# Ledger of designs, part 94: peptides against a protein of PDB entry 8OXM

Target 1, 371 residues: chain A of PDB entry 8OXM
Amino acid sequence: FKAEFRLAGGVNLPKIIDCVGSDGKERRQLVKGRDDLRQDAVMQQVFQMCNTLLQRNTETRKRKLTICTYKVVPLSQRSGVLEWCTGTVPIGEFLVNNEDGAHKRYRPNDFSAFQCQKKMMEVQKKSFEEKYEVFMDVCQNFQPVFRYFCMEKFLDPAIWFEKRLAYTRSVATSSIVGYILGLGDRHVQNILINEQSAELVHIDLGVAFEQGKILPTPETVPFRLTRDIVDGMGITGVEGVFRRCCEKTMEVMRNSQETLLTIVEVLLYDPLFDWTMNPLKALYLQQRPEDETELHPTLNADDQECKRNLSDIDQSFNKVAERVLMRLQEKLKGVEEGTVLSVGGQVNLLIQQAIDPKNLSRLFPGWKAWV

## One batch from the design tools (peptide; made by RFdiffusion4, then SolubleMPNN)

Design b2_p14_1_s4 (from b2_p14_1, 10 letters changed)
Fold by OpenDDE base, seed 5:
Structure b2_p14_1_s4 (fold): chain B 371 residues (1-371), chain A 14 residues (1-14)
Amino acid sequence: as target 1 above (371 residues)
Amino acid sequence: DVEKLLARHLILLP
């Protein structure tokens, strides 16, 4: 290990360390000291299984449909080592960095990222109608720029086209796999883009199995398909390649129903795997930037064990696990809102839900739905 | 032991 470390930023101040392997190769690692990486490790295993299913199918294999994975080594309930995804940047860092973000560079006359956030925070406690109106005003004055990522990184036109295709496939695969697994908290800092491959890496997998729907501000979209995400696909947007890759991914997931249910069932009933949303975690995920100063998470999770009899906790857990499994089974059958949909119908509904400005306007402002 | 080295590095990093 090198004696020097860097901070990655964020609330938990993860440490970036450089390690020299026994092979003489330098490897950057991210050390988290206040975060439970067990859920990340479990979700990476599920993603690897999904990748195995996608590689077995001829149509998804030909399209090179994969969800990007990273190595996670949980060391304790509060510490672990992540493979630092070298050559990745958070999409939020590229898009909305205050100093040199793509929105500032390409759209200097638009609202600043700070102005957009402020406007949406001001209406956070308002009606859905007021949120929608302000969201539409923000969107009108904050135009997408993510097309410039591939244009900046890939100067050769043939390479540029291939990388834009790789990006579109990565968004499609991760969106459908993420929807099936009920991944939440897909804010712009939890999605990295690889500067060499243009593929997405989803990090911080601590909201899964639709637990984002029980947050104080419920998640209203199945995955992140915001205007910048769509702009990165180029002129076709969600049509053509993206839609077809979603459909082919969904087809493989639906045809693998028994395997996916069995894996998720084992995980949901693993006593070592806490996937449930607790009130403290819910508050932490939707903390206001103004409240970051006071709540040191020295709130020992120990004190709000309300003496519910162990039997009532266990019965409540089992009912939540059963509900998650039932909902997963519905998704894999194409059951949406009590109706059985075809793969194309289900994918279409999910795309419409994800791009609906009414759904996007209802998200927590920290999710940055206008980006 | 990588775990001991990592644990020591986690402990030694303030």
Scores: peptide ipSAE 0.000, ipTM 0.393, DockQ to the pose 0.038
Fold by OpenDDE base, seed 3:
Structure b2_p14_1_s4 (fold): chain B 371 residues (1-371), chain A 14 residues (1-14)
Amino acid sequence: as target 1 above (371 residues)
Amino acid sequence: DVEKLLARHLILLP
């Protein structure tokens, strides 16, 4: 380790450290306190296993279908050390940065990111009908621009085409794997794009096993397939390469049902792995920008005094774990809404659910469903 | 800004 560290901004003041490996390579790392990285570490292991399954299958291997992983080492229940994803940028930073975001640069006459956010916050507590109408107005006046990411980064037409295909394959693989695992909280800051490979890196894996559905504002989409995500695929959108890569990923997942269930079962019953949504985590994930000032999470560890009978907590936990396993088994059988679907039928349903403006309009405004 | 966002989510040992 180098003797110097930098503070990264934010409430938890994570430390950026540089480490020289035994290979002589410098690697930047982040040390975060007051955060439980066990869920991220566990989900990365599950992604590595999914990648192993995808590499064993000839059709997914030929397509280079992988979910990008990064190395997590949890040090305690509230600390760990992260790989710095060098050469990645948040899709939200590229798209909706206040200074020079792609929407401002390419669509200067559209609504600002702030105007869109404000309009959706004003209707946050309104009916689904009012949310839908305002969402459609926002979408009409905020047109997608993510096609320009590959155009800016890759000037050679042959490289540009290859990178756009890499992006499309990365979206497809991560969307299907993420859906199977019930990965939530896929806002524009939790998805990074690699500036060299055009592949996505999903970060903050703290909402899994469909726990996003029990948030105060429930998640209504299986994965992020918003207008900018689709625009990055180019003129074919969700058709052709994306759909075929989703189908091939889903085929491998469904054919690996026993392996996936066994591993997820071990994880769900691990007493060291807290994957359940708690009210405080739910409040934190859906905080308003205005509320950032007052919630010092002085969660003093000392409120141990809710001795709810350990037996009733354990029984409630076991019932939730069983329900998660049953739902995972249904997904891997292609059971959607009580009907058994083909791989193509299941993938089609998921795409339609993910792009439906009625589902998108119901999301928490912080998710930025119009981006 | 990439640094700030990686700071929100990333703790990974090499």
Scores: peptide ipSAE 0.000, ipTM 0.375, DockQ to the pose 0.137; fails the geometry check
Fold by OpenDDE base, seed 4:
Structure b2_p14_1_s4 (fold): chain B 371 residues (1-371), chain A 14 residues (1-14)
Amino acid sequence: as target 1 above (371 residues)
Amino acid sequence: DVEKLLARHLILLP
């Protein structure tokens, strides 16, 4: 390891370290403290399995349908090393950085990212109707610009076209795999885009198995398919390449039902893998940026021995795991709202749910559903 | 700074 480190910003101040391998190659690594990387590591293993299934099918292999993975090495329950996704940028950084974000550069007369967030935070406790009206006003005055990512990075027209297709395929694969695994909506900073491949990398996989539906502000979309995500696909939007890649991914997932159920069952019953949503994690994931200043952790968690009988905890856990497996089985059978759908019907329903402004307007404002 | 922003959201609570 080099003696010098850089601070990656943010509350937990992860350390970027450069490591010289035994092969003499420098590798940048992100060292996190106070973070449980086990869920990320487990989800990366599931993604690798999904990629194996996608590579076995001729139609998905020809389309190069893959979910991007990164190396995670948990070191403890509160520390680990991540592979630094070199040559990636958060889509939120590209889109809504305060100084040089694409929205400010291409749409200087639109609402600022701060104005949009403020408007949506003001209505957070209001009716669904009021949230929808303000969301539509925000959307009208904050027009998508993510098409410019590929245009800025890929100056050659033939390369630009191929990279826009790679992006669209990456969104399709990650959306369907993410739906099957119940990843839900994704914060704009937890989606990286590779500046060379135009493929997405999903990071911070702390919400899985539809646990986003039990957040204080429940998730209302199957995956992130916001206006900027769609704009990055170009003029065809969700039609053509995206839809076909979703259908082909869903076909492989449904045809691999037994394998996926077996793998997820093993993971759900792994005593080392806590995938359940706890109240503290839920509060954190939906904490307001303004509330970051006051939580000095002076909470001595007095060991209130809630001797919840180990038997009642185990029975409650098993019932939640069984419910997750049942819902996974339904998804893999194409059961939506008690109806069996074809692959095309299921994919269509999921796309419509993900792009519905009524669903998007109900999301937690911190996750910026207008971006 | 992309490095600073990647770090903000990879923060799970203690």
Scores: peptide ipSAE 0.000, ipTM 0.363, DockQ to the pose 0.150; fails the geometry check
Fold by OpenDDE base, seed 1:
Structure b2_p14_1_s4 (fold): chain B 371 residues (1-371), chain A 14 residues (1-14)
Amino acid sequence: as target 1 above (371 residues)
Amino acid sequence: DVEKLLARHLILLP
C-alpha cells in the first residue's frame, strides 16, 4: 500500500488508496469506514450468477448482456475495501454537476438542478396531483441531455453507435436483473457510467428485495428509467434494442427460476447478511441535505435493546424473508398485479411503470426523478 | 459536494 491516501469525502470519509499487487500492478482502492459493505458484496455475487446465466443463453450471450460487477472485500460490519473504477463517472455528476453538468452546458435556459429540487421539495408533503403537476412543469423546463454523453466521449460515428448500443444493453440488463432482485429506483450518484465502454455500474446496493417500498417515501418504479436514462439510448428510446434486451434478459431469468430462488433463499437466511431495512438506514437514504448537520453517527446500535424476545425477532425476519421469496417467485412466473403475463407483457408493464410521470412524481425528491 | 459523490462510489478496477 502507498502511504498516501486521498479523501473521497462524504459523511463516512472514504479513503482512496493505491496498492501495488504481487504482480507489480498499481490498483486503486476505496476504503470505506462506518459502512457495511456485506450487502454490496452479496449483491455482486448474485450479479455474477446472473451473468453466468446470461452467458449460457445464446441469445443473451450474442447481445453481450451483462451486469458490470466490481470487487468488494468487507473487512468488518463497518468497513471494507472496494475496487476503484478507473474511467467511470456517476451519471449524476455528468448530468447535474453545478459547475459543468450537461444540463447546464446544453440547456442553460432550463431550470437549474437546484430549482428543480426546490420545486419538488416544496410539494413533497402535498397531494399526488400537486406532485404530478409540479413534476410535469419541472420536466418541461428541464429537458433530457444524456444523449450528449456518448457524443462527447465517442467522436467516431461507428464507435458512437456501438457505444450507444452497449449503454442501451447495459440499462436493459441492469433494469431487469435489478427488478428481479428488487433494487428499485437508483439514485443518480449510485449509477456509474464507464467512459470507455458506455456500460453502467450500479454501486451502493444497500436497498434490495423491494426494501425501497418500505422507505418513508416508498419507491413507485421497478427500476430507474428516467428521461435522461432514456435519452442516452437515442431516438428509439425504450423501443427496439432496449425492449428486446429486457425481454431476452427476463426470459433467461424466468427460465432460471429454480436457480435464482435457491441462490436468493440461501442469502436471505444467511445470519451474516442483514438485507432488511432499519429505521436509521431509511432516514439516511431519504435525508434532506439540510438535515445533515444533526445526525451524529454516534447512535450506537447498542441502545435499542428493546428486548423483543429473540423468538419474535426471528419470526418477524422469517416472515419478511418468506414474503421476499414469494414475491421473487411471482416475478419469475410473470405474476404482476395478480395476472400471469408473458415475457413481453411483463417487460412492457415494467417499462410503462418505470417511465410513468405519475410514478416518477411520487418518488423521493432527493433521488431526482426528473434527471 | 465531491465528498458526497465519492462516498457513494464503489468503483471497478480494470
Scores: peptide ipSAE 0.014, ipTM 0.385, DockQ to the pose 0.175; fails the geometry check

Design b2_p14_2_s1 (from b2_p14_2, 10 letters changed)
Fold by OpenDDE base, seed 5:
Structure b2_p14_2_s1 (fold): chain B 371 residues (1-371), chain A 14 residues (1-14)
Amino acid sequence: as target 1 above (371 residues)
Amino acid sequence: MILYSIAEMLKALE
């Protein structure tokens, strides 16, 4: 190990360490403290399984549909080591960095990221109608710029086109698999983009199995398909390549329902794997001031073990696990709102839900639904 | 990006 480490941004101040392997290769690693990486490790295994299913299917293999994965090594219940996703940047860092973010560079006359956030924070406790109106005003004065990512990174037109296609495929695959698994907390810092491949890497997988719906501000979208996410696809947006890749991913997931259910069942009943949303975790996820201001939360999370009788905890856990499995089975059957949909119908509904400004306006402001 | 010693890192993981 090198004698020095770097801090990654964010409240948990993850430590970037550089390690020289016995092979003489330098490897960057991320050490998280005060974070349970077991859920990330489990979700990475599920993503690897989904990738295996996608590689077995001829149509998804030909399209190179895959979810980018990284290594997670839990060391304790509160610490672990992650593979540093070398050559990746958070989409939020590229888009809305205060100094040199793409919105500031390409749209200097639009609202600043701070102005957008402030406007949405002011209406956070207001009606859905007031949230919608302010969200529409923000969106009108904060135009998407994510098309410039591929244009900046890939100067050759043929490479640019290939990378934009890789991006679109990555968004489609991760959106559908993320929806099936009920992956939440898809804010702009939890999605990395690879600067060489243009593929997305989803990090911080601590909100899964639709636990985002039980946050203090419930999640109202199936996945992140915001205006910048769509802008990165280019002129076709959600039509053509994205839609077809979603449909082909959904087809493979639905045809693999028994395998997916069996694996998720094993994970949900693993006594070493707590996937349930703790109320304190839920509050913490939506109390993060997005401002880099050095509020050291001395979260003395005194584990107030709510000594609920062990029997009542186990019964409540089992009922939640059963409900999650039932909902997963419904998704894999194409059951949405009590109606059985075709693959195309289900994908269409999910796209419409994800791009609906009424749904987007209801999200927690820290999710940055206008980006 | 602030550089810290590994010793401070280990103490902050305990």
Scores: peptide ipSAE 0.018, ipTM 0.435, DockQ to the pose 0.047
Fold by OpenDDE base, seed 1:
Structure b2_p14_2_s1 (fold): chain B 371 residues (1-371), chain A 14 residues (1-14)
Amino acid sequence: as target 1 above (371 residues)
Amino acid sequence: MILYSIAEMLKALE
């Protein structure tokens, strides 16, 4: 290990370290403290399995459908080491950086990211109708710019075209697999884009199995397919390549139902894996950046008095696990809202739900559904 | 336990 470290931004102040391997290669790593990386590690293994299934199928293999993975090594319940995703940038950093973000560069007369956030925060406790109206006003005055990512990074037209296709395929694969696993909406800082491949890397997988639906502001979309995400696909948007890649991914997932269920079952019943949303985690995920100061967890451990019988906790956990497995089975059967859909019908419903401004307007404003 | 069981399942898939 090199003697020096850098701080990454964020509440937990993760440490960037450089390590020289026994092979003489330098490897950058991210050391997180006060963070449980077990869920990330588990989800990476599930993604690897999904990739194996996608590589076995001729149609998904020909389309190079894959989820980008990274190495996660949990060291304790509150610490671990992650592979540094070299050559990636958060899509939020590219899009809405206050200094040089693409929205500011390409749309200088639009609302700032801060103005958009402020407007949506003002209506956070308002009706769905008021949220929708303000969201539409924000959307009119904050136009997508993510098309410029590939245009900036890939100057050769043939390379640009191939990288835009790689991006579209990556979004499709991650959206469908993310839906199956219940990752839900993803904060723009938790989606990285590779500057060489244009593929997405999903990080911080701390919300899975539809646990985003039990947040104080529940998720209303099956995956992140916001206007900038769509703009990165180019003029066809969700039609053509994206839709077909979603359908082919969903086909492989549905045809692999037994394997997926078996793996997820083993995960959900492992006592070392707490995938459930706790109230503190739920609050943390939907806190305002301004409220970061005061939550010293002076939750004194002394409210041990809810000796809910170990049996009642275990029974409650098992019932949640059963419900998650049941919902996973429904998804893999194409059961949506009590109706069995074809692969094309299911994918169409999911796309429509993900792009619906009514659903997007109801999301937690901190997750920036207008981006 | 999870990491081992998944690694075994992944190997059974390879």
Scores: peptide ipSAE 0.000, ipTM 0.426, DockQ to the pose 0.021; fails the geometry check
Fold by OpenDDE base, seed 3:
Structure b2_p14_2_s1 (fold): chain B 371 residues (1-371), chain A 14 residues (1-14)
Amino acid sequence: as target 1 above (371 residues)
Amino acid sequence: MILYSIAEMLKALE
């Protein structure tokens, strides 16, 4: 290790360390305390398995369909080391940074990111109809700009086209794999984009197995397919390459049902792995002011040893695990709302659900569904 | 050695 470290900022003040390997290569790492990295580590293992399945299939291999992964090493129940995703930026930082965000640069006459957030916060506790109306007003006055990411980073037209294709494939693969695993909390800071490959890296995997549906404001979309995400694909949007890559990913996942169920079953019944959403975690995820400035003291989760009888906790946990496995099996059979769908029918339903303004308007304002 | 140095850095974060 180098003798010096940096702080990454944020509430938990993670330490950035540089390590020199026995191979002489420098590797940047993030040391995180006061956070459970076991879920991230488990989800990364499942993503690696999904990538192995995608590489075995000729059609998905030819399309280079992969979900980007990073190394996670849990060291305790509340600490670990992550690989630093070098050459990535949060899509939120590129799009809606207060100083130099792409929306401000390319659409200076649109609503500011702050105005959009304020409008949606004012209706957060109102009816779905009022949320929808304000969301539509925000969307009219905040037009997508994510097409400019590839245009800024890739000046050569042939490279630009290849990178836009890589982006579209990355969105498709991560959306379908993320949906199968029930990955939630896909706000604009939890999705990184690689500045060289245009591929997405999903971080903070602490909401999985549809646990986003039990948040105080439930998640209403299967994955992030917002207007900027679609704009990054260019003129074809969700049609053509994106849809075909979703279908081919879903086909491989469905054909690998037994393998995926067996792996997820082992993980869900691991007594060392708590993947369930607790009420305090649920509140914390949707009470974070996005403004980096207010250090609200993390309420020490230490005190409430609710000594619920270990037997009742275990029975409740097992019933939740069984329900998650049943829902995973349904997804892998193409069962949606009690109906068996083809791969194309299932992918179409998921795309429609993800882009529906009625679903998007119901999300927590901190998810930034208008971006 | 690397794991011990990280474990010591983590004990300083707890």
Scores: peptide ipSAE 0.016, ipTM 0.487, DockQ to the pose 0.036
Fold by OpenDDE base, seed 2:
Structure b2_p14_2_s1 (fold): chain B 371 residues (1-371), chain A 14 residues (1-14)
Amino acid sequence: as target 1 above (371 residues)
Amino acid sequence: MILYSIAEMLKALE
């Protein structure tokens, strides 16, 4: 290990370390503290299994449908080491988080990212109607620019087209796999883009199995398919390549129902794996200051061991696990809102739910649904 | 630049 480390930004101040392997290669790693990486490690294993299923199918293999994965090594319940996603940037960093963000560069007369955030925070406790009206005003004055990512990084037209296609396939695959697994907390910092491949890397997998629906502000979309995400696909948007890749991914997932259920069942009943949302985690996820302002909340989370009777905890846990498995089985059968849908019908419903401005306007402002 | 040993880093992450 090198003697020097760097801080990654954010509340938990992750440490970036450089390691020299026995092969003489330098490898960057991210050391997280005050964070449980066990869920990330488990979800990465499930993604690797989904990739194996996608590679076995001829139609998904020909389309190179894959979800990007990285190595996670949990060291304790509150610490671990992650593989550094070299050559990636958060989509939020490219779009809105820096002074030279793509929205500021390409749309200097639109609302600033700060103005959009402020407007949505002012209505956070208001009616759904008031949230929708302000969200529509924000969207009108904050136009998508993510098309410029591929245009800036890939100057050759043939390479540009190939990379835009790779991006669209990555969004489709991760959206459907993420929906099946109930992956939440898909804010703009939890989605990285590779600057060389244009593929997405999903990080911070701590909200899964639809636990985002039990947050103080419930998640209302199946995956992130916001206006910038769609703009990155180019002029066809969600139609054509994206839709077809979603359908082919969903077809493989539905045809692999027994395998997926068996794997998720083993994970849900693993006593070493707590996937349930607790109230403290829920508060922490929706109180994160997104801005770099140095407010050190010394939350001494004294783990008050609420000694609930072990028997009542186990029965409550088993009932939650059974509900998650039942909902996973419904998704894999194409059961949506009590109706059995075709693959095309199910994918269409999910796309409509994900792009609906009524659903997007109800999200926590920190999710940045206007981006 | 605070130079911590990895052992001190891990112990400060607990």
Scores: peptide ipSAE 0.018, ipTM 0.458, DockQ to the pose 0.042

